Peptides against a protein of PDB entry 3KDP. Designs and how they scored, part 130

Target 1, 230 residues: chain A of PDB entry 3KDP
Amino acid sequence: PFLIFIIANIPLPLGTVTILCIDLGTDMVPAISLAYEQAESDIMKRQPRNPKTDKLVNEQLISMAYGQIGMIQALGGFFTYFVILAENGFLPIHLLGLRVNWDDRWINDVEDSYGQQWTYEQRKIVEFTCHTPFFVTIVVVQWADLVICKTRRNSVFQQGMKNKILIFGLFEETALAAFLSYCPGMGVALRMYPLKPTWWFCAFPYSLLIFVYDEVRKLIIRRRPGGWVE

## One batch from the design tools (peptide; made by RFdiffusion4, then SolubleMPNN)

Design b2_p20_4_s3 (from b2_p20_4, 15 letters changed)
Fold by OpenDDE base, seed 2:
Structure b2_p20_4_s3 (fold): chain B 230 residues (1-230), chain A 20 residues (1-20)
Amino acid sequence: as target 1 above (230 residues)
Amino acid sequence: VEEVLKEAEKLLEEGRKLLE
């Protein structure tokens, strides 16, 4: 998100504090929960053919898969960001290069895509309104990510939800999202303004996309073991 | 208050960069 902010010179879609909340709060607890996930039976039964090469290849493939999921998460967040700004009169194309004027507190006549002028205070409210739903979008997408990460080959339906720690992680992540979204003072402290409950659903298509993607991937792996899709 | 928050965000970002 920050790299795109710099490259595209768009208004900041996600604040640094929210990024820290994701990295330290939202991502860490789920990661710990995954450490206690039951090992997939197929992984435990399979001896590495070549411990040096197979380990390296597996690490690379895992890194690529998580990289792809991370990109989908980012796209989901940005989608939510652009939807909110578009609803407030700022179309995506208009946001390109707007940051300089957007962040200048002395400019109080920044025009939206429809010619409406926005004061510094007004546009900052809109910016901070984007931070919360961006965060929530990531959390909702992470629900799918957590569920799919517990297995490498087996479907979620085959492995089941046996890890109570994972379930706890999902609830904790959701509770954190709700707390940051609705607790009084978060708008000032974290620049996260309250979120309408309807915005939780904005991320669901991306969560579903990740889930379907992973199920298809796992299906291919089961049918073609040893393929590059692993 | 906004200036203080902006400075805090800058510091947090710098901290994050150091941890990466």
Scores: peptide ipSAE 0.000, ipTM 0.244, DockQ to the pose 0.028
Fold by OpenDDE base, seed 4:
Structure b2_p20_4_s3 (fold): chain B 230 residues (1-230), chain A 20 residues (1-20)
Amino acid sequence: as target 1 above (230 residues)
Amino acid sequence: VEEVLKEAEKLLEEGRKLLE
């Protein structure tokens, strides 16, 4: 996903503050929580890690959290990004290669897809308007992604929500998202402008789709053990 | 799959660093 940003030279979809919040505030606790998940009834034979002797995060957990989940999160974030920019007159195709002119302070007549001219200040406002919704989208997607990743074969309905650390992580990232979105001064201090409540729902269809898809996948795995879908 | 995920993780991390 970030390769798309570099190759396509689109306007910056995610700010430094949001990146820091993802890396330090949203990804770490949930990723660690997977180490303490209860064993699955079918294939997971490993007991929960001993926090006194075992490493908190192993290579497999990192791979799942930052590789697979990270890609899905980025896709969800980019979806929201493109929706916001489209609502402001910038269609996805028009954003390709636009970054050079977008970031140039001396160009005050960048045209959108409809011929409207945008000043540098106006462009930066709309860019920064994407930061908070992008972050919130990631959080909402994480609700589904983390839940589906805690099991490989068992349904969420079978495994349940027994991992208190995971629940805490979901609560923490949601609270952080709410704080950054609605606390006065965040727009000025962190360039994370206030989020319309409707944007919280932007990622819901995406989260639902991946959740349903994963449940169907797991159902197929249970019915056909050893299949390629695993 | 694991190798692909590792590579994807690396690329994402590099991308994040570039965005900082």
Scores: peptide ipSAE 0.000, ipTM 0.240, DockQ to the pose 0.019
Fold by OpenDDE base, seed 1:
Structure b2_p20_4_s3 (fold): chain B 230 residues (1-230), chain A 20 residues (1-20)
Amino acid sequence: as target 1 above (230 residues)
Amino acid sequence: VEEVLKEAEKLLEEGRKLLE
């Protein structure tokens, strides 16, 4: 999100507070939960054929997989962002290069894609309106991400949801998302305006996409041990 | 918590500006 913000010079899709909430609220508990996750049976039983090369290859492949998942997460967030801004009159193409004018408090006549002029305050409201849905999108996508992280090769259906801490983490991040989205004052305090419940569902396709992606990946790994996707 | 988050936001925003 930040890279796209810089490169495309679009209005900030995800606030710094929101990022912090992701890092501290949504990632920490799951990370702890994963630390207590039982080792996948196949991981523990698999003797490395070549500890030096196989470890390096595995690290690269894991990095790529996480990178790909991260890209899907980002796409999900940006999708939500663009939808919200489009609903407010700012089409994606119009957002390109708009940041400078968008963030300028002295410019109160920034035009949207339909010629409507937006004051600085109005623009900031719209920007902050994007923060919460973006965050929620990340949370929803993380549901899939956290679940898929339980296993390297096995399907989620095979591994199951045995880690109570992970379940707690999923609940916690969801509760945090709900709190940030609906608690009074969050718009002012955290620049996260209340979220329409419908926006929770906006991320579901991407959550499903990640889930399917990982299941397919794992299926390939199971069928082709030592493949490039492992 | 809100104050801490506000301060954190400020720091992060400052950091962002430095990276621009």
Scores: peptide ipSAE 0.005, ipTM 0.263, DockQ to the pose 0.025
Fold by OpenDDE base, seed 3:
Parts: C-alpha cells; sequence; structure tokens
Structure b2_p20_4_s3 (fold): chain B 230 residues (1-230), chain A 20 residues (1-20)
C-alpha cells in the first residue's frame, strides 16, 4: 500500500501504524497457528521426494501461489479504498498525482471529480475514513487466506477446522479489527476513524474469491498431480 | 498487542509534540 502511495502519488490509503498492526498484531498469531497445524493425511502417504529436484519445484510453486494470494489481498484493500473515495466524489483516475495538493495544508480548494472544492481538513477526514475499512478488508481477506493455508492439497472441507490455535488466531484478528475500528480515540491515535458496520461486507467478495481460487487450485492438483499449479 | 499499541500511541504523541 505504501509503495503504491509513493509511485502513483495518491492519497495515503493506509497509515504506517495500521500497517504495523497488520504485521505484528494480525499476522503473528495466524503464522504461529499454522506451525501447529496437523500434517495433511496425504503428505505422510507420499513417497520420499528427491530433495534436490522436488524442493526447488515445490518452493517455486508455493511462492507463486502465495504471491497470487497476496496480490488478491492487496487488490481487495485498494478496491475498498477506491470505493470510499469514489463515494466521496473522488474517482480513481482523479486520484493519480493528487497527493501533492492533497497533503498541502495551504491548498483548501482541491477539486473532486465533480468540481466540488475540498478543504485540507475535509480531505484528511476522508483519508482517515479510508484507513479503517482498508485495515478491516485486509483482516477479512486474511480469514480466507489463513483457512486455505491449512492444507497444500486437501480441500478445507476434508481437513476441517481442528486446529484450535488457528481458530484463536481468526478470533484475535477479528477482535483486533473491531477494537481498532470502534474504540474511542482511535481516530486521533491511529488515524482510523470509526467504520460503518456495512463496510465489513465490502471485503467478502475478495475473501470468497481467494477461497474459490484455492479450492479450484487444490482440485486441479488432486486431479493432475505434478502439474504446474502446485 | 496492547503494549505495542500503547507504545505506538506514545511514539505518535511524542512525534506530535516535536512538530509543534
Amino acid sequence: as target 1 above (230 residues)
Amino acid sequence: VEEVLKEAEKLLEEGRKLLE
């Protein structure tokens, strides 16, 4: 998010402190939970792999899969960002290169896509209004990501939700998202203004997309072992 | 997590004081 902010010169979609909350608060417990996930039933049944050839192929395939999921996650966050700004009069095309004028306190007549002038204070309110739903979108997408990461080959329906630590991780992420979104003072402290409850649903299509993508991938792997989609 | 958040808040407040 911060890289796109710099490259595209758009208004800041997500605060630095919020990014730290994602990295340290939401990702840590899920990552630990995955370490305690039960081995897939099929992994133990597989013949010993050739450590020289199979390791390299598997690392590349895993890297591509996680890279694709990460891109979908980022797209989900930016989608929410652009929707909120569009609802406030700023179309995506208009945001390109706008940062310089957006962040200038002395410019109080920045025009939106419809010719309405926005003061610095008004612009910052809209910017900070984007931070919370962006964060929540990331958390909701991470639900799907965490669930699909339980297995390499088996469907989530086959593996089930047996890992209590993983369930705790999902709960912790959700609780943290709710706390940061609705706790008084978070708008001042973290530049995260309160989120309308309806915005929690904005991320659901992307969570579903990740889930469907992974299930289809796993289905292909099961039907065609050794394929490029592993 | 709560301790990290408190520390982050403290750093932000210190940063604001330095800009003022």
Scores: peptide ipSAE 0.005, ipTM 0.245, DockQ to the pose 0.025

Design b2_p20_4_s4 (from b2_p20_4, 15 letters changed)
Fold by OpenDDE base, seed 1:
Parts: sequence; C-alpha cells; structure tokens
Structure b2_p20_4_s4 (fold): chain B 230 residues (1-230), chain A 20 residues (1-20)
Amino acid sequence: as target 1 above (230 residues)
Amino acid sequence: VEEVLKKAKELLEKGRELLK
C-alpha cells in the first residue's frame, strides 16, 4: 500500500495507525494461534529432505507463496479503497497524481471526477473513511490466510478447524475490526471512521480467491510432490 | 505521531522478520 501510495501518488489508502493495528492486533494473535496448531497429518510421514538442496528451494518457494498471498491481500485492500473513493466521486484514474493537491491544506477546491470541489477537511474525511474499510478488508482476507496457513499441503477440509486458539484468533481480529470500525472516537483517535456494514463483504471475493488459490496450490503439491509450488 | 508510528512499524516489521 505504501509503495503504491508513493509510486502512484494517490491519497494514502492505509494509515500508519491502521497498519500498526494490523500488525499488532490482527497478525499477532493468529500467529500465536498457529504455534498451537496441530501437526499436519502427513508431516511426520515425510521422508527427510536433503538439507543442502531442498531447504533453500523450499524457503524461496514458501516466500513466493506468501508473497503472492500478500499481493492478493493488497489487491483486496486497494479494491475496497478504490470503490470507496469512487463512491465519493473520485475515480481511480483521477486519483493518480492527486496526492500533492490532496494533502495540501491550502487547496480547498480539489475537484473530483465529477467536478465537485472538495475542501481539505472533506478530503481527509474521505481518506480516513478509506482506512477502516481497508483494514477490515485485510482482516477478512486474513481469515482465509490464517485458515490456509494451518496446513502446508493438506486441504483445510482435511485438517479441519480443531485449533480453538486459532478460532479465538479469528474472533479476536474480527472483534478488533468491529471495535475500530464502530467504537465512538475511533475517527479522531485512530483516523478510522465508522464503517458501513456492507464494506465487510467487499473483501469476501478476495478472501475466497486466497482460499481457492491456496487449495489449488496444495492440490498441486499433493498431486506433484516436490514440485515448484511446494 | 506519524514519525512515532513509522518507527513503531519499522520495529514491528523487524521483529516479524526476526521471528521468521
């Protein structure tokens, strides 16, 4: 998000506070929960790999897979961001290069895609309105990410949802998202304005995409052990 | 505040990298 913010010079889609909330609130508890995940059913049945050849390759492949998931998460967030801004009159193409004027306190007549002028305060409200949905989008996508991280090669349907701590993590991050989205004062405190409940669903396609992606990946791994996707 | 948050983020990212 930050890279795109710099490269495209768009209004900041995700605030630093929101990023911290993701890192501290939504990632930590799930990560801890994963530490208590039961061993994959086949993990102990796997033959020892050659540590000289297989370790580096596997680390690269895992890194790529997580990188891909991260990209899908980012895309989901940006999708939500662009939808919100479009609903407020700012089409994606219009946002390109707009940051300089957007962040300028002295410019109170920034025009949207429809010629409506926006004051600095109004623009910041819209910007902050994007932060919460972006965050929520990440949380929703993380549901899938967390679930898929339960296993390396087995389907979630095979491994199941036996980890109560993981389930707790899912509820915790969701509760945090709800708290940040609906608790009074969050707009002032965290620059996260209240979220319409409908925005929770905006991320669902991307959550599903990640889920399908990982299930397909795992299916390929199961069918082709030692393949490039492992 | 933004600077503090930036530093905090950097620390968190560093911490996350160390935990990997």
Scores: peptide ipSAE 0.000, ipTM 0.239, DockQ to the pose 0.033
Fold by OpenDDE base, seed 2:
Structure b2_p20_4_s4 (fold): chain B 230 residues (1-230), chain A 20 residues (1-20)
Amino acid sequence: as target 1 above (230 residues)
Amino acid sequence: VEEVLKKAKELLEKGRELLK
């Protein structure tokens, strides 16, 4: 998100505090929960053929898979960001290069895509309105990510939800998102303004996409063991 | 887990203070 902010010179989609909340609050607890996930039976039974090469290949493939999931998460967040700004009169194309004027507190006549002028205060409210739903979008997408990460090959339906710590992680992540979104003072303290409950659903298509993608991937792995899709 | 969560909350709070 920050790289796109710099490259495209768009208004900041995700604040520093929200990034910190993701890294420390949203990502850390789920990561710990995954450390206690039950090992996939097929992985534990299979000895590595070549410990040196198979480990490297597996690490690379895992890194690529998580990289792809991370990209889908980012796309989901940006989608939510662009939808909110578009609803407030700023179309995506208009946001390109707008950052300089957007962040200048002395410019109070920044025009939207429809010619409406926005004061510094007004546009900062819109910017901060994007921070919360961006965060929530990441959380909702992470639900699918966390669930799919418990297995490498087996379907979620085959492995089940036996890890109570994983379940706790999902609830904790959701509770944190709700707290940051609706607790009084978060708008001032974290620059995260209250979120309409309907915005939680904006991320669901991406969560579903990740889930379907991973299930299809795992299905292919089961049918073609040793393929490049692993 | 509780210890890590505690540390994370502390860091979050410190981050909030720095960004006020």
Scores: peptide ipSAE 0.000, ipTM 0.241, DockQ to the pose 0.033
Fold by OpenDDE base, seed 3:
Structure b2_p20_4_s4 (fold): chain B 230 residues (1-230), chain A 20 residues (1-20)
Amino acid sequence: as target 1 above (230 residues)
Amino acid sequence: VEEVLKKAKELLEKGRELLK
C-alpha cells in the first residue's frame, strides 16, 4: 500500500500504525498457529524429497503462489480504498498525482471528480475513513490466507479445522480488527475512523477468490503431481 | 518474483522509517 502511495502519488490508503497492527497484531498469532498445524494425511505417501533437485523447483513455485496471494490481498485492500473514495466523489483516475495537493494544508479548494471543492480537514476525514476499511479488508482476506496455508496439497476439506490454536488466531485477528474499528478514540489515536458494518463484506469476494484459487491449485497438484503449479 | 518481493519489502521498511 505504501509503495503505491509513493509511486502513484495518491492519498495515503493505509496509515503506518495500521500497517504495524497488521504485521504485529493480526499476522503474528496466525503465523505461530501454523506451527501447530497437524501434518497432512498424505505426508507418509509422498516419496522422500531429493534435496538436490526438488528444493529449487519447490521454492520458486511456493514463492510464486504466495506472491500471487499477496497480490490478490493488496488488490482487495485497494479495491476497498478506491470504492470509498469514489463514493466520496474521487474517481481512481483523479487520485493519480493528487497527493501533493491533498496533503497541503494550505490548499482548501482541491476539486473532486465532480468539481466539488474539498477543504484540508474534509480531505483528511475521507482519508482516515479509508484506513479502517482497508485494514478490515486485509484481515478478512487473511482469513482465507490462513486457512489455505494449513496444507500444501490437501484440500481444507480433507485436512479439516482441527487446530484450535489456528482457530484462536482467526478469532484474535477478527477481535483486534473490531476493536480498532469501533473503540472510541481510535480515530484520534490511530487515524482509524469508525467503519460502517457493511464494509466488512467488501472484502468477502477477495477472500473467496483466494480460497477458490488455492483449492483449484491444490486440486491440480493432486491430479498432476510435479506440475508447474506445485 | 523473490527479488521483486525483497525489493518491495525494503522499500516498505524504508517508508516505515521515514514515517516514524
Scores: peptide ipSAE 0.000, ipTM 0.229, DockQ to the pose 0.019
Fold by OpenDDE base, seed 4:
Structure b2_p20_4_s4 (fold): chain B 230 residues (1-230), chain A 20 residues (1-20)
Amino acid sequence: as target 1 above (230 residues)
Amino acid sequence: VEEVLKKAKELLEKGRELLK
């Protein structure tokens, strides 16, 4: 998000506080939960061919998969960001290059896509209104990420939800998201303004896409063992 | 993810130390 903010010169889609909450609050417990996941039945039965080369290849494949998932997460967050700004009169094309004027306190007549003028205070309210939905979008997408990361090859339907720590992590990050979104004073303290409940659903299509993508990937791996998709 | 895990473990350890 920050890289796109710099490159496209758009208003800041995700605040520093929300980034910290993601890095320290939402990613920690889920990541730990993966360490306690039960071994896959298929991986455990497969004898290691070459422990040195196969480990390196697997690490590279995992890193690529996580990189792709991370890109989808970012796209989901940006989608939510653009929807919110569009609902407030700022179309995506109009946001390009707007950052300089957006962040200038002395400019109180920044025009939206419809010619409405926005004061600095109004712009900052809209900017901060994006932070919470962006965060929640990431959390909802992380649900799918955590579930799919339980296994490398097995479907979630085959492996099941045996890891209680992972389940706890899902509830913890959801509870944190709810707390940050709805607790009184969070708007003032963290600049995370209250979230409309409808925004929780904005991430669901992306979570579903990730889930379907991963299940299809795993299905291909199962049907073609040793393929490049592994 | 491994780096995040490492940082997470460090933070948890620091948190435990603060709670002692």
Scores: peptide ipSAE 0.000, ipTM 0.226, DockQ to the pose 0.033

Design b2_p20_5_s1 (from b2_p20_5, 14 letters changed)
Fold by OpenDDE base, seed 5:
Structure b2_p20_5_s1 (fold): chain B 230 residues (1-230), chain A 20 residues (1-20)
Amino acid sequence: as target 1 above (230 residues)
Amino acid sequence: DEVLKKAEELLEKGRELLES
């Protein structure tokens, strides 16, 4: 997200505090929950051909898969960001290069895509309005990510939802998202303004995409054991 | 507040570097 912000020179889509909340609040419990997840039956039974080489390859492939999931998460967040700004009159094309003028406190006549002039204060309100739904989008996408991380090869439907700690983690991150989104004072303290409940659904297509992607990946792994997709 | 301030400073430095 930060790299895209720099390259595109767009208004800041996600605040630093929000990033910290993601890293500390939403990732910790899931990581712990995975340690208590029941081992996948096929992983435990399959002996590596070469313990050193096969382990290294597998770790690299896992890292790549998580990288891809992270990219999809970021795309979901940016999608929500662009939709909100578009609803407020700023089309995505118009946002390119707007960062400099957007953050200039002395410019109070920044025009949107429809010629409406925005004061600095108005622009910042819109920006901060984007931070919350971006965060919420990440949380919603993480639901799918956490669920799929339970297994490497088996479908989620085969493994089931037996890990109570994982379920607790999902509720915790959701509760945190709701707190940050709707608690009074968050706009001042964290620059996260409240959002309409409808924005929670904006991330669902991306959550579904991750789920489908992982199920397809796992299906390929099951059909081609030892393939590059592992 | 300090973290936010540092982040803002880093962003500003990043902007200065990009503008230079």
Scores: peptide ipSAE 0.000, ipTM 0.239, DockQ to the pose 0.017; fails the geometry check
Fold by OpenDDE base, seed 2:
Structure b2_p20_5_s1 (fold): chain B 230 residues (1-230), chain A 20 residues (1-20)
Amino acid sequence: as target 1 above (230 residues)
Amino acid sequence: DEVLKKAEELLEKGRELLES
């Protein structure tokens, strides 16, 4: 998100403090839950035929999968960001290069896509309004990520939700998202303004996309072991 | 304001990295 902010010179979609909350709060518990799930799955796996080759392939596959999922998460966040800004009069094309004027407190007449002038304070309110939905979008997409990471080859429907730690991680992320979105003072402390409950659903298409993508991937792997999709 | 300053600093560092 930050790299796109730099490259496109758009208003900051996600604050640094919020990024830290994602890294420390929303990523840590899921990572622990996934570590436990992997340990359980590995215990049930037969010894790898070639530990060196299988580990290398596995690490490459994991890195590619996480890279793809991370890209989809970022796209989901940016989609939510652009929707909110568009609803407030700033179309995506208009945001390109706008950062310099956007962040200048002495410019109080920044025009939106419809010619409406925005003061610095108004712009910052809109910017901070984007932080919470972006964060929530990441959390909602992470739900799908956690579920799909339970197994590499088997459908979630086949394995079920037996890992209590994974379930706990899902609830913890949801609770954290709700806390950051609705707790008084978060707008001042974290620059995360309260979120309308309807915005939780904005991320669901992306979560579904990740889920479908992973199920299709797993189906292909099961039908064609050793393919490039692994 | 502090978060904004930090963001601006990071942005500037990012620009320097892109220009290098």
Scores: peptide ipSAE 0.000, ipTM 0.248, DockQ to the pose 0.018
Fold by OpenDDE base, seed 4:
Structure b2_p20_5_s1 (fold): chain B 230 residues (1-230), chain A 20 residues (1-20)
Amino acid sequence: as target 1 above (230 residues)
Amino acid sequence: DEVLKKAEELLEKGRELLES
């Protein structure tokens, strides 16, 4: 998300504090959960035929899969961001290069895609309105990521959700998202304005996409053991 | 892990730039 912010010079889609909350609050527990799940799965896995080559290939493929999932997560967040800004009169194309004028307090006549002039205060309200839904979108997409990362080869439907730590991670990140979204004072303290409940659903298509992507990936792995998709 | 580490480093640098 931050890379696109820099490259596209768009208004900040996610506040720094919110990013910290994602990194520390929503990613840490999942990472621990994945570490435990890997330990449990590795105990059950047959020893690799060639530990060095098979491990390297698996690590590269896992890295690629995580990279792809991360890109889908980012796309989900940005989708929510662009939808909110579009609803407020800023079409995606108009946002490109707008950051400099957007963040300038002395410019109070920034025009939206429809020629409406926005004061600095109005722009910041819209920006901060985007922070919460973007964060929540990332959390919802992370649900799918966590579920996906549970197994390398088996479908979630085949193995089920037995990892209690993973389940705890899902609840923790959801509780954090709810706290940051709805607790009084978060708009002032974290620049995260309250989220309309409908925005929780904005991320679901992307969560589904991640889920489908992983199931397809796992299906390919099962059909072609040792393939490039592992 | 290296890609994640690099991504984290980039995010941290970005945070520093935004806070400056």
Scores: peptide ipSAE 0.000, ipTM 0.248, DockQ to the pose 0.020
Fold by OpenDDE base, seed 3:
Structure b2_p20_5_s1 (fold): chain B 230 residues (1-230), chain A 20 residues (1-20)
Amino acid sequence: as target 1 above (230 residues)
Amino acid sequence: DEVLKKAEELLEKGRELLES
């Protein structure tokens, strides 16, 4: 997020401290939970073949879990960021290169996509309004990502929610999101303004899309083993 | 499997870049 802020010169979508909270607070327990995930039922049914190939499958599953979750989380967060700014009059294309004027406290007439002028204070309110929903979106997307990463081929409905550590991780990150979103002082400490309850639902379509996509992918893998999706 | 491995490597690199 910080690199995109610098490269695209857009308003800061998420504070550095909040990023650290994601990496250390929300991702740690889920990552540990994946390490203790039970072997996929179809992998267990396979005769112990070459230990080198089995290690490769596990490494691929782990890499998919960490890499895909991180990328999808970032995409989901930025989606919410752009939605909020668009609802406040700043279309995504208008945000490109806007940072210089956005962060200048002496410029009080920055125009949005509709010609409305925004003061520095108004711009910062909108910026900080994005931080909390961005973080919450990452958490909500992570719910789906963690669930789908339990297996490579089996549906979530087949594998089930047997990993208690994973379930604990989901509750922990949700509790942390609620704490950071609604605890007094977080607006000052982390530049995370209180989240309107409606913004919790902003990420749900995206999480659902990921869930459906992964279930379809797994269905294709089951029906056509060795296909291009594998 | 090879395509997945390459995709995962790219995703991991992307994650590292986004987090930095």
Scores: peptide ipSAE 0.000, ipTM 0.203, DockQ to the pose 0.018; fails the geometry check

